# Peptides against a protein of PDB entry 6B4E, part 26

Target 1, 295 residues: chain A of PDB entry 6B4E
Amino acid sequence: TNFDKISKMFWHYKDKIAQIKQDIVLPIKKADVNVRNLLSRHKRKINPKFGQLTNSNQQLFKIQNELTQLINDTKGDSLAYHWILNFIAKAVVHQAETEVRVKPESALPLGKLTLYLLVQFPELQELFMARLVKKCPFVIGFTCEIDTEKGRQNMGWKRNNENKWEDNTSYDERMGGILSLFAIITRLQLPQEFITTTSHPFPIALSWHILARICNTPLNLITNTHFVILGSWWDAAAVQFLQAYGNQASKLLILIGEELTSRMAEKKYVGAARLRILLEAWQNNNMESFPEMSP

## One batch from the design tools (peptide; made by RFdiffusion4, then SolubleMPNN)

Design b2_p26_2_s4 (from b2_p26_2, 12 letters changed)
Fold by OpenDDE base, seed 2:
Structure b2_p26_2_s4 (fold): chain B 295 residues (1-295), chain A 26 residues (1-26)
Amino acid sequence: as target 1 above (295 residues)
Amino acid sequence: SEEEKKKKEEEELKKKVEEIIEEVLK
C-alpha cells in the first residue's frame, strides 16, 4: 500500500470540494433568477425522493425514473446540471449519515439508486466521490491522526454550534452509515441495461482496497471507528466479496477479523468485539447478508 | 518493548496483505 498515493487522492478530493464551491455552488447564487427558481423547484422535488425508498424494486424504479427526468430537465444549462448533480451527491451522503446509520439494510435500495444515477450521469461520479471522501475518508482507506483539530477535521469529525466535537458514538455511526452505502455500491451489479455498455464506476476492487489499506495502516492510528466501519462493510458486502475473490477474500477477511482484532485486543474496542462475532458467525457458516429487495 | 512489538506486528500485517494482493494479481 502506497500511502503517499492515498494521501494524494485524499487531497485531490478535498481540492475538488473547494472547486465545486467556486465553480458550481457560488456561480448559481449569481445566476439568472429563472435558473435559480428552476433549481429551487427541482431541489424540492428531488430531496424527498431518497427518503421514499423502500425495500421495493417497483418503488426504486419509480424513483429512478422520476429523478432521471428531473435531472434531464437541467441538461440545457451545464451549470444547472452540475449543480443538481452536486445536490444529489450531497443528499445521498446525507441519507447515509442519517437513515443508513440507524437502518443499515436501507443501504441496499439507496445504493441501487445511487449506482443507477452514477452510470446514467457520469459527471456525478467525481462529485459523489469527493463528497464521500470529505465525509468519510475510510472509503479510500485514508487514515490520519486525530489528536489534532486538523486531523479530526480531515477524518470527517464534525463540530456542533458550540464548537464541540461530536460524540465518538455519533462519529462511529455516521462513518458506518456512509461506508455501508459505499460497500453496497461496490458489490452491486450494474443494472441490466448498462452491463454490456458500461464498466462499473466503483467496482468490488474498491472494497479490496479499503480492507487492505486498513490492514496496512499504522497500528497507532487504528481506532474503534476502523473496526466499526469494517463491521459495517462486512454486513454490507462480505458475502459478495467472498464470491468475487474466493480464497483470497477469505484470507483478507481472516486478516481483519482475527489478526487485526487480536493485535488491537489491548484497546478493548467495542467495534473489534463485534467484528470478531461476525468472523465467528462466518466460521460457523452463518454469514448473513442484507435481504434482497421485493419485486 | 511494546513499541517494538507493535512495529513487528505492523510489518507482519503489511507482509500478509502484500502476499494476498500478489496472489490476486497473478
Scores: peptide ipSAE 0.458, ipTM 0.903, DockQ to the pose 0.058; fails the geometry check
Fold by OpenDDE base, seed 3:
Structure b2_p26_2_s4 (fold): chain B 295 residues (1-295), chain A 26 residues (1-26)
Amino acid sequence: as target 1 above (295 residues)
Amino acid sequence: SEEEKKKKEEEELKKKVEEIIEEVLK
């Protein structure tokens, strides 16, 4: 693992966030009043749709169509178009932080919707990835020390209104939620209408990167959060990961489930204990996946 | 093609992962 490359990627997306603010978010505040009004209306219509997802493909398709229309309405103005996509990127990540963290299986419909939008609107890809990396750098396997304020900030830790860091449990759950969504996206197949025309924007290979990079992370930087997000990834994607890569996947699952947890045993991480349970379930031919959505 | 490029990148990744596995398991 080339950590310099990972760091470069991390900072690329951090710079992208700054660029988005400068080139998209701030300029729209000075845009024509009609454009601002349009975007305000669209924002109000778009925002609730992510919470309207159910375990129904029919409902998913309805929402996909509605969002597609709403986004297309903005294409006449490039700035408006990019603004609405950036809004969507933020909203999707927020949904992962709030809903998926407490109901991991909700990542499936959210992931399907997100993947559809990422393919339908390619400009969303960089906006979404930048937001993901900012909020959860684990999605690219980035880790830094959290002993400093800057380190915590880089790893996506939040402060409350009292300038107090969020508690470890909240951070772990939030990271798990975001990672679950990303993991789902990586293991989903493209919608049928795109299979022959488009490559997958965030393919299952990105799950390799997550696992491999975490495994190669200096052990002194490994925290309970790493094991929590690995567990979240496991629930979301392990079955499909094994299907995709077979024996190589098995080696990596054993590596994270057995070897990495064993190397960190002295820390008594709760997340590590859970990951061992997942490993044992797999060894007993009881690996579970999220239930498929209804028609 | 972009698809071919992505496939190549995936193959390169697999090789790197194997190396990582060997390093971690020794």
Scores: peptide ipSAE 0.313, ipTM 0.696, DockQ to the pose 0.050
Fold by OpenDDE base, seed 5:
Structure b2_p26_2_s4 (fold): chain B 295 residues (1-295), chain A 26 residues (1-26)
Amino acid sequence: as target 1 above (295 residues)
Amino acid sequence: SEEEKKKKEEEELKKKVEEIIEEVLK
């Protein structure tokens, strides 16, 4: 694992967020009133769609079609198009922070929708990844110290209106929610209509990178959050990960579940205890996956 | 020292990860 490369990637996406603000968000505020009104209407129509997802494929397809039409309506204006995609990227991540956080299995329909949009609208990919890394740098296996204000900010910690840091539980749950979504995306197959024409934008190999990079992280930087997000990843993708990489996947799961947890045992992290339970369940042939969506 | 022990453990873990990665890339 090249940590310099990971750091460069992290800062690339941080810079991308700043660029998005300068090149997309701010310019649209100065755009023609008709464009602003169009985008305002579209925003209002798009925003509730993510909350309308269920475990129904039929409902998913309906929402996919509706969003596709709404996005296509903006293609006549490049700035409007990029603005709406950036809005969608933010909305999807926000949904992961709020809903997936409390209901991890909701990551499946959200992930399917997101993957569809990422393939249908390739310009969404960079916008979405930048937002993910900003909110949850664990998605690229980045970790830094959190004993400084800047370090906490880099790791996606939020402050409230009183300038107080969020509590550890809230942070852990948010990170878990975002990572669950990303994990689901990496393990999903492309929709049938795209399998022969498009490569997967965020393939299962990215899950491999997450696990490997966390294992390679200096132990003094490993926190409860690392174990929480590993547990979230496990619930979301472990079954499919094993299917993809076989024996090598097994070795890596043992490393995170047994070796990494053992090395950090003195810390008595709750997330580590949960990961141990997941490992034991797997060893007893009781590895569970999220239920498949209904037709 | 406890620090030296942790450093050794970290190096061992990194080595194991690298070995697994090398096997997948082959």
Scores: peptide ipSAE 0.458, ipTM 0.901, DockQ to the pose 0.059; fails the geometry check
Fold by OpenDDE base, seed 1:
Structure b2_p26_2_s4 (fold): chain B 295 residues (1-295), chain A 26 residues (1-26)
Amino acid sequence: as target 1 above (295 residues)
Amino acid sequence: SEEEKKKKEEEELKKKVEEIIEEVLK
């Protein structure tokens, strides 16, 4: 693992967030009133769609079509198009922070929708990844110290209106929700209409990177959050990960579930205890995946 | 020392990860 490369990637996406603000968000505030009105209407129509997802493929396809139409309506203006995509990127991540946090299995329909949009609208990929890395650097296996304010900010910690940091449980759950979504996206197959024409934008190899990079992280930087997100990843993608990489996947799962947890045993992390339970369940042939969606 | 032990454990973990990665890339 080249941590310099990971750091460069992290800062690339941080810079991208700043660029998005300057080149997309701020310019729209000065755009023609007709464009602003269009985007306001579209925002109001788009925002509730993510909450309308269920474990139904029929409902998913309906929402996919509705969002596709709404996004296509903005293509006549490049700035408007990119603004809508950036809004969607933010909304998807927000849904992961809220809904997936409390109902991890909701990552599946959300992930399917997101993957469809990422393929249908390639410009969404960079916008979405930048938002993911900003909110949850674990998606690229980035870790830094959180002993400083800047370190906490870099790792996606939030402050409330009173400038108080969020509690550890809230942070852990929020990171788990975001990582669950990302893990799902990495393990999903492309929709049938795209499988022969398009490569997967965020393939299962990115899950490999997450696990390997966490295992290679200096032990003094490993926190309860690392184990929480590994557990979230496990629930979301472990079955498909084993299918993809076979024996090598098994070795890596043992490494995170047994070796990494054992090395950090003195910390008595709750997340580590849960990960060990997941490992034991797997060893007993009880590895579970999220339920498949209904027709 | 405990610190030396942790460093050794970290190195062993990294080595195992590298071995797994090498096998996947073959």
Scores: peptide ipSAE 0.459, ipTM 0.902, DockQ to the pose 0.059; fails the geometry check

Design b2_p26_4_s3
Fold by OpenDDE base, seed 2:
Formats: C-alpha cells, structure tokens, sequence
Structure b2_p26_4_s3 (fold): chain B 295 residues (1-295), chain A 26 residues (1-26)
C-alpha cells in the first residue's frame, strides 16, 4: 500500500471541493435570474426522488427517467449542468448519511440509481467522488490521526452548533452508511444498455483497495470506526467480492475478519466483535447479501 | 483480461505488504 499516493488522492479531492465552490456554486449565485429560478425548481423536484426509492426496479427506472430528463434540461448551460450534478452528488451522499445509516439495505436501490447517473452523466463522477472522500475518506482507504481538530475534520467528523464533536456512535453510523453506498456501487453490474460501451466508473477493485489499505494501516490509527465500516462493506459487497476474486477475496476477508480483529482484540471494539460474527457466519456457509430488488 | 490480471497483481502486492508488516511487528 502506497500511503503517499492515498494522501495525494485525498488532498486532490479536498482541493476539488474548494474548486467546486469557487467555480460552480458561487458563480451560480450571480447568474441570470432565469437560470437561478430554473435550478431552484429543478432542485425541488430532484431532492424528493432519492427518498422515493423502494426495492422495486420499476420504481427505480421511473426515477431514473425523471432525473435524466431534469438533468438534460440543464445541458444547454454548462454551469447550470455542473451545478445540478453537484447538487445530486451532495444529495446522494446525504441520503447515505441519513437513510442508509438506519436502513443499510436501502443502499441497493440508491446505489443502482447512482451508478446509472454516473454512467449517463460522466461529469458526475468527479463531483461525487470528491463529496464521498470529504465526508468519508474510508472510501479510498485514507486514515489519519484524530487527536487533533484538523485530523478529525479530515476524517469527516462534524461539530454541532455548539462546536461539540458528534458522538462516536453517530460518526460510526454515518461512515457506515456512506461506505455501504460506495460498496454497493462497486459491486453492481452496469445497466445492460452500458455494458458493451462503457467501463464501470467505480469497479469492484476499489473495494479491494479499501480492504487492503485498511489492513495495511498502522494499528495505532485503527479505531472502532474501521471495523464498523468493514462490517458495513461486508453486508453490502462480500458475496459479490468473493464471486469476483475467488480465493484471493477469501484470503482478504480472513485477513480483516480474523487477523485484524485479533490484533486489535485488546481494544474490545464493538465493531470488531460484529465483524467476527460476520466471519463466523461465512465460515458456517451462511453469508448473507441484501435482498434483490423486485421486478 | 489484462485489467483483471493487473487488479490481481495489485491485490497480491497489497497482501504481501500486509504480511510483511505483520512479520515485522511480530
């Protein structure tokens, strides 16, 4: 694992967030009133769509079509187009922080929708990844110390209006929700219409990187959150990961489930205990995946 | 699939690095 490369990626996306604010968000505030009104209306129509997802593929396709039309309406103005994509990126991550956090299986329809949009609108990819890394740097296997204010900020910790850090449980759950979404995206197949013409923007190899990079992270930086997000990843993608990489996947799952948990046993992390349970379930031929969506 | 082989190679390297780190700590 090249940690210098990971750090460079992390800061690249941090810079991208700043660039998005400067070049997309702020300029729209000064744009023509008609453009601003259009985007405001589109924002109001788009935002509820993510909450309207169910385990139904029919509902998914309906929402895909509706969002596609709304986004296409902005393509005549590059700034408006990028603004609406940035809004979507933020909204998707927010949905992961709130809904997926409490209902992990909701990551599947959200992930399918997101993957469709990422392929249909390639400019969304950089915007989305930047938002993901900002909110949950675990998606690229980045970890830093959290004993400083800057370190906590870099790892996506939030402060409330009273400048108090969020509690550990809230942070863990948010990170788990975001990572569940990303894990789902990495293990999904492209929609049939794109399989022969487009490469997967965030393929299953990115899941490999997450696991391997966490395994190579200095033990003094490993926290309960690492095990929580590994558990979230496991629920979301372990079955498909094994299908993709076979014996090599098995080795890595054993490495995180057995070796990493054992090395950190003295910490008695709740997340580690859960990961052990997941490992044991797999060893007993009882590995579960999220239920497939209905037609 | 050249892409698959590349991914596998990267995987093997990362696993090897972890094993080496574990051996050094032990």
Amino acid sequence: as target 1 above (295 residues)
Amino acid sequence: DSEYQKKLAELEEELAAMQAAAAAAA
Scores: peptide ipSAE 0.058, ipTM 0.654, DockQ to the pose 0.153; fails the geometry check
Fold by OpenDDE base, seed 1:
Structure b2_p26_4_s3 (fold): chain B 295 residues (1-295), chain A 26 residues (1-26)
Amino acid sequence: as target 1 above (295 residues)
Amino acid sequence: DSEYQKKLAELEEELAAMQAAAAAAA
């Protein structure tokens, strides 16, 4: 694992967030009133769509089509187009932080929708990844110290208006939700209409990187959150990961489930205990995946 | 499969790194 490369990637996306603000978000505030009105209307129509997802593929396809139309309506103005995509990127991540956090299986329809949009609108990819890394740097296997305010901020910790950090449970759950979404995206197949014409923008190999990078993270930087997100990843993608990489996947799952948890045993992390339970379930041929969506 | 071979190599590298880290901590 090349941690310098990971760090560079992390900061690339941090810079991208700043760029998005300067080049997309702020300029729209000064745009023509007609453009602002268009975007306001579209924002109101788009925002509820993510909450309308169910375990139904039929509902998914409906929402995909509706969003596609709404996004296409903005293509006449490049700035408006990028603004709406950035809005969508933020909305998807927000949905992961709120809904997926409490209902992990909701990551599946959300992930399918997101993957479709990422392929349909390639410009969304950079915007989405930047938002993911900002909110949950675990998606690229980045970890830094959290004993400083800057470190906590870099790792996606939030503070309230009183400058108080969120509690550990809230942070863990949010990170778990976001990572669940990303894990799902990495293990999904492309929609049939794209399978022969487009490469997967965030393939299963990215899950490999997450696990491997965490395994090689200095132990003094490993926290309960690492185990929580590994557990979230496991629920979301372990079955498909094993299907993709076979025996090699098995070795890596054992590495995180047994070796990493054992190394950190003295910390008595709740997340680590859960991960060990997941490992044991797998060893007993009881590895579970999220249920498939209905037609 | 070239992709499989690449992933195998990556895994071996990561496993080696993990083992080295464990040995250093012991």
Scores: peptide ipSAE 0.055, ipTM 0.657, DockQ to the pose 0.097
Fold by OpenDDE base, seed 4:
Structure b2_p26_4_s3 (fold): chain B 295 residues (1-295), chain A 26 residues (1-26)
Amino acid sequence: as target 1 above (295 residues)
Amino acid sequence: DSEYQKKLAELEEELAAMQAAAAAAA
């Protein structure tokens, strides 16, 4: 694990967020009233679509088509197009922070929708990844100290209106929700129509990087959140990860489930305890995955 | 597939690094 490379990647996406604000978000505020009205209408139509997802593939395809049409309506104006994609990127991550947080299995339909959009609209990829890294740097295996204000900000901690940090449980759950979504995306197959024409934008190898980078993280930087997001990842992708990498996957799962948890046993992290339960379930041939979506 | 082999090699390298780090910390 090259931590300098990871750090450079982290700051690249931080810079990208700043760029998005300057080049996309702020310019639209000064755009023609017709463009602003169009985007306002589209935003109102797009936003509820993510909450309309169910475990139905039929419903998924319907929403995919509706969103595709709405996004295509903006392609005549490059700024409007990028603005709507950035809005979608933010909305998807927000859905992970709220819905997936409390219902992890909802990551599956959301992930399928997101993957479709990422392939259909390649410009969404950088916008989405930048938003993910900003909100949950664990998606690239980045960790820094959280003893400073800047460190907490870098790790995606939020402050309320009273400048108080969010509670640990809220942070853990938000990170878990976002990581669940990303994990699902990495383990999903491309839609059939894209398999021969494009490569997977966020392949299962990115899950490997998450796990490996966490395992190589200095122990003094490992927190309960690391174990929470590992547990979230496990529920979302462990079965498919084992299918993809076989024995190598097994070694890595043992490292996070047994070795990393054992090294941190003195901390008595609740997330670590849950991860051990997941490991034990796997060892007893009872590894579970999210149910497949209905037709 | 050459691309697969390259990816696998990278993964093996990451695994080796992780195992080495784990061994050093033991």
Scores: peptide ipSAE 0.051, ipTM 0.654, DockQ to the pose 0.210
Fold by OpenDDE base, seed 5:
Structure b2_p26_4_s3 (fold): chain B 295 residues (1-295), chain A 26 residues (1-26)
Amino acid sequence: as target 1 above (295 residues)
Amino acid sequence: DSEYQKKLAELEEELAAMQAAAAAAA
């Protein structure tokens, strides 16, 4: 694992967030009133769509079509188009932080929708990845110390209006929700209309990187959160990961489930205990995945 | 599959690193 490369990638996306604010978000405030009104209306129509997702593919397709039309309406103005995509990127991550956090299986319909949009609108990819890395650096296997204010901020910790850090449980669950979404995206097959013409923008190999990079993270930087997000990843993608990489996947799952948990046993992390349970279930040929969506 | 071979090599490296770390802690 090349941690210098990972760090550079992390800071690239941090810079991208700043650039987005400067080049997209702020300029739109000075744009023509008609453009601002259009975007305001579109924002109000788009935002509820993510909460309308169910375990139904039919409902998913409906929402995909509606969002596609709404986004296409902005293509005549490059700034408006990028603004609406950035809004969508933020909204998707927010949905992961709230809904997926409490209902992990909701990551599946959300992930399918997101993957469709990422392929249909390629400019969304960089905007979405930047938002993911800002909110949950674990998606690229980045870890830093959290003993400082800056370290906590870099790892996506939030402070409330009273400048108090969020509690550990809230942080863990929020990171788990975001990671679940990303894990789902990496293991999903492209929609039928794209499978022969487009490469997967965030393929299963990115799940490999997450696991491997966490395994090589200095032990003094490993926290309960690392095990929580590994458990979230496991529920979301372990079955498909095994299908993709076979015996090599098995070795890596054993590495995180057995070896990493054993090395950190003295910490008695609750997340590690759960990961052990997942490992045992797999060893007993009882690995579970999220249920497939209905027609 | 060149991508698979690349991932295999990466896995071997990661496994070796983990083993080395475990040995150093013993």
Scores: peptide ipSAE 0.054, ipTM 0.656, DockQ to the pose 0.095; fails the geometry check

Design b2_p26_5_s1
Fold by OpenDDE base, seed 1:
Structure b2_p26_5_s1 (fold): chain B 295 residues (1-295), chain A 26 residues (1-26)
Amino acid sequence: as target 1 above (295 residues)
Amino acid sequence: MLEEERKKQHEKELEKLEKEIEKLLE
């Protein structure tokens, strides 16, 4: 694992966030009133759609079509189009932080919707990835120290209105929610309408990178959060990961489930204990995946 | 045609991943 390369990638997306603010968000505030009104109306229509997802494919398709129409309405103005996509990127990640956090299986419909939008609107890909990395650097296997304010900020820690850091449990759960969404996206097949015309924008290989990079992370930087997000990933994608890479996948699952947990045993991390349970379930031929969506 | 190319790319990825996993096991 080349950590210099990973660091460069991390900072690339941090710069992208700054660029988005400068070139998309701020300029819209100075746009003509018609554009601002359009975006305000669309924002209000789009925002509730993510919460309307269920375990139904019919409902998913309905929402996909509705969002597609709303996004297409903005294409006449490039700035408006990019603004609405950035809004969607933020909204999807926020949904992962709030809903997926407490109901991991909700990552499946959210992931399907997101993947559809990423393919339908390619400009969303960079915006979405930048938001993911900002909120949860684990999606690219980036880790830094959290002993400093800057370190915590880089790793996605939040402060409240009283300038107090969020508690460890809240942070762990948020990271788990975001990582669950990303893991789902990487293991989903493209919608049938796209499978013969385009490649997957965030393929299963990106899950490999997450696991491998965490395994190679210096042990002094490994925290309970690392094990929590590995557990979240496991629930979301382990079955499909094994299907994709076979014996090589198995080796990597053993590395995270057995070797990494053993190396950190003295820390008695709760997340590590859960990961051990998942490993044992797999060894007993009881690896579970999220239930498939209904028609 | 694109599907066949994807299959070939998948095979290449597996070969790469095999090498990477061996490094992790060292």
Scores: peptide ipSAE 0.031, ipTM 0.691, DockQ to the pose 0.861
Fold by OpenDDE base, seed 3:
Formats: C-alpha cells, structure tokens, sequence
Structure b2_p26_5_s1 (fold): chain B 295 residues (1-295), chain A 26 residues (1-26)
C-alpha cells in the first residue's frame, strides 16, 4: 500500500471541498434572485425525498424520477446545476449519518438511489466523493493519528457547541453508517438502463482498497473504529465481494477477520469482537446479506 | 463493445489485486 498516494488523494478531496465552497456555494449566494428562489424551492422538494425511501422498488423508482426531473430543471444554469448536485451529495451523506447509522439495511435503497443519480448526473461523482472523504476518510482507506486536534478533524470527528469532541460510540456509529452506504454502492450493479452505456463510477474494487489499506495500516493507528467500519462493510458487501473476487476475496476477509483482529487482541476492541463473530458465521456457512428490496 | 471492455478492465484489476494480496500475505 502506497500511503503517500492515499494521503495525496485525501488532500485532493479536502481541496475539492474548499473549491466547492469558493466556486459553487459562495457564488450562488450572490446570484440572481430568480436563481436563488429556484434553488430554494428545489432544495425543499429534494431534501425530504431521501427520508421517503423504503424497502420498495416502486417507491425508489418514483423518487428517482422525481429527483431526476428536479435536477434537470436546473441544467439551464451551470452554477445552479452544480449547486443542487452538491446539495444532494451533502444530503445523501447526512442520511447515512442519521438513518443508516441506526438502521444499516436502509443503506440498500439509499445506495440504489445514489448510484442511479451518480450515473445519471456524472458531475455528482466528484462532489459526492469529496463529501464522503471529508466525513469518513475510511472510504478511501485513509487513516491518520487522532491524538491531535487536527488529526481528529481530518478523520471526521465532530465537536459540539462546547468544543467537546463527540463520544467514541457516536463517532463509530456515524462512520459505520457512512461506510455502509459506500460499501453498498460499490457492490450494486448498475441500473439496467445504464449497464451497456457506462462504467460503474465506484466499483467493487474500491471495497478491496478499503480492506487492503486498513490491513496495511500501522497497528499503532488502528482503533476500534476501524473494526466497526469493517463490520459495517461486511454486513453490507461481504457476500457480493466474495462473488466478485472469489478466492482472493476469501484471503482478504480472513486477513481482516482473523489476522487483524488477532494482532489487536490485547486492545479488546468491541468492534473486533463483532468482526470475529462475522468471520465465524461465514466459516459456518451462515454469511448474511441485507434483505433484497420488494417490488 | 463497452461491456467487453469492462470485462477486460475487471480482469486487469483482478490481476492487480492478486499482486496486492500476495504482498499483504508476506
């Protein structure tokens, strides 16, 4: 694993966030009043859509169509178009931090919707990835020390109004929620209408990178969070990962489930214990996946 | 055409990943 490359990628997306603010968010505040009003109306219509997702494909398709129309309405103004996509990127990640956090299986409909939008609107891809990396650097397998304020900030830790860091459980759960969404996206097939016309923007190979990079991370940087997000990934994508890469996938799952947990056994991380349970379930031919969505 | 190209790219990626996993096992 080339950690310098990963670091460069991390900072690329950090820079992208700054660029988005300068080139999209701030300029729109000074845009024509008609544009601002349009975006305000669209924001109000778009925001609740993510919470309206269920385990129903019919509901998913309805929301996809509604969002598509709303986004298309902004294409006449490039700045407005990019602004609405950035808003969507933020909203999707927020949904992962809140809903998926408490109900991991909700990542499936959210992931399907997100993947559809990423393909339908390619400009969303960079905006979305930048937001993901900012909130959860684990999505690219980035890890840094968290014994400094800057380190914690880089790893997506939040502070409250009293400048107190969020508790470990809250952080772990948020990271797990975001990672679950990303994992789902990587293992989903493209919608049928796109399968022959475009490549998957965030393919299953990105899941491989997450696992491999974590395995190569210096042990002194490994925390309970690493195991939590690995467990979240496992629930979301392990079955499909095995289907995609076969024996090589098995080797990597053993590395994270057995070897990495063993190396960190002295820490008695609860996340590691859960990952061991997942490994054992797999070994007993009882690997589970999220339920498929209804028609 | 695109589908076949995707398959080819997938195969190349697998080869790369195989090398990576071997390195991890060292």
Amino acid sequence: as target 1 above (295 residues)
Amino acid sequence: MLEEERKKQHEKELEKLEKEIEKLLE
Scores: peptide ipSAE 0.031, ipTM 0.692, DockQ to the pose 0.767
Fold by OpenDDE base, seed 5:
Structure b2_p26_5_s1 (fold): chain B 295 residues (1-295), chain A 26 residues (1-26)
Amino acid sequence: as target 1 above (295 residues)
Amino acid sequence: MLEEERKKQHEKELEKLEKEIEKLLE
């Protein structure tokens, strides 16, 4: 694992966030009133769609179509188009932070929707990844120390209006929610209409990178959060990961489930305990996946 | 010494796995 490369990637996306603000968000505030009104209306229509997802493919397809139409309405203005995509990127991540954190299986319909949009609108990919990395650097296997204010900020910790850091449980849950979404995206197959024409924008190999990079992370930087997000990943993608990489996947699952947890045993991390339970379930031929969506 | 050895073994295993996966994806 080349940590310098990972750091460069992390800061690339941090710079991208700044660029988005300067080149997309701020300019729209000075755009033509008709454009601003259009975007305002579209934002109001788009935002509730993510909360309307259910475990129904029929409902998913409906929402996909509705969002597609709304996004297409903005293509006549490049700035408006990118603004809407950036809004969607933020909304999807927010949904992961709020809904998926409390109901991990909701990552499946959200992930399917997101993957569809990422393929249908390729310009969303960079915007979405930048938002993911900002909010949850674990998606690229980035870790830094959190003993400083800047370190915590880099790792996606939030402060409230009173400048108080969020508690550990809240942070863990948010990171788990975001990572669950990303894990789901990496293990989903492309929609049938895209399989022959498009490559997967965030393939299962990115899950491999997450696991491998965490395994190689200096132990003094490993926290309970690392194990929480590994557990979230496991629930979301372990079955499909094994299907994709076979014996090599097994080796890596053992590395995170047995070796990494053992090396950190003295810390008594709750997340590590859960990960061991997941490992044991797998060893007993009882690995579970999220239920498939209904027709 | 034992901890350092375990760390080195772990790192070597990961490197091996990464290379193997890269080959599989080619």
Scores: peptide ipSAE 0.021, ipTM 0.541, DockQ to the pose 0.118
Fold by OpenDDE base, seed 4:
Structure b2_p26_5_s1 (fold): chain B 295 residues (1-295), chain A 26 residues (1-26)
Amino acid sequence: as target 1 above (295 residues)
Amino acid sequence: MLEEERKKQHEKELEKLEKEIEKLLE
């Protein structure tokens, strides 16, 4: 694992976030009133749609079509188009922080929707990754120290209005929710209409990178959160990961589930204990996946 | 065809990943 490369990638997306604010968000505030009104209306229509997802593919397709239409309405103005995509990127991640956090299986419909949008609107890809990395650096396998304020900020920790850090449980759950969504996206197949025309923007290989990079992370930087997000990833993608990489996948799952947990046993992390349980379930031929969506 | 290119790219990626996992197992 080249940690310098990962660090550069991390800071690339940090810079991208700053660029988005400067080049997209702020300029829209000064844009023509008609453009602002359009975006305001679209924002109001788009926002609830992510929460309207169910385990129904029919409902998914409906929402996909509705969002596609709403986004296409903005294409006449490049700035408006990028603004609405950035809004969507933020909304999707927010949905992961709230809904997926408490109901991990909801990542499946959300992930399908997101993947569709990422392919349909390629400009969303960079915006989405920037938001993901900002909120959950684990998606690219980035880890830094959290014993400093800047370190915590870099790792996506939030402060409340009283400048108090969020509690560990809240942070762990948010990271787990975001990682679940990303894991789902990496293991999904492209929609049928895109299979022969487009490559997967965030393929299963990115899951490999997450696991491998965490395994190579210095042990002094490994926290309970690492095990929590690994558990979230496991629930979301382990079955499909094994299908994709076979024996090599098995080796890596053993590395995270057995070796990494053992090396960190002294810490008695709750997340590590859960990951061990998942490993044992797999060893007993009881690895579970999220249920498939209905027609 | 894109599908053939995808398969080729996938194979190349697997080779890379195999090397990566070997390093992890050392």
Scores: peptide ipSAE 0.033, ipTM 0.688, DockQ to the pose 0.750

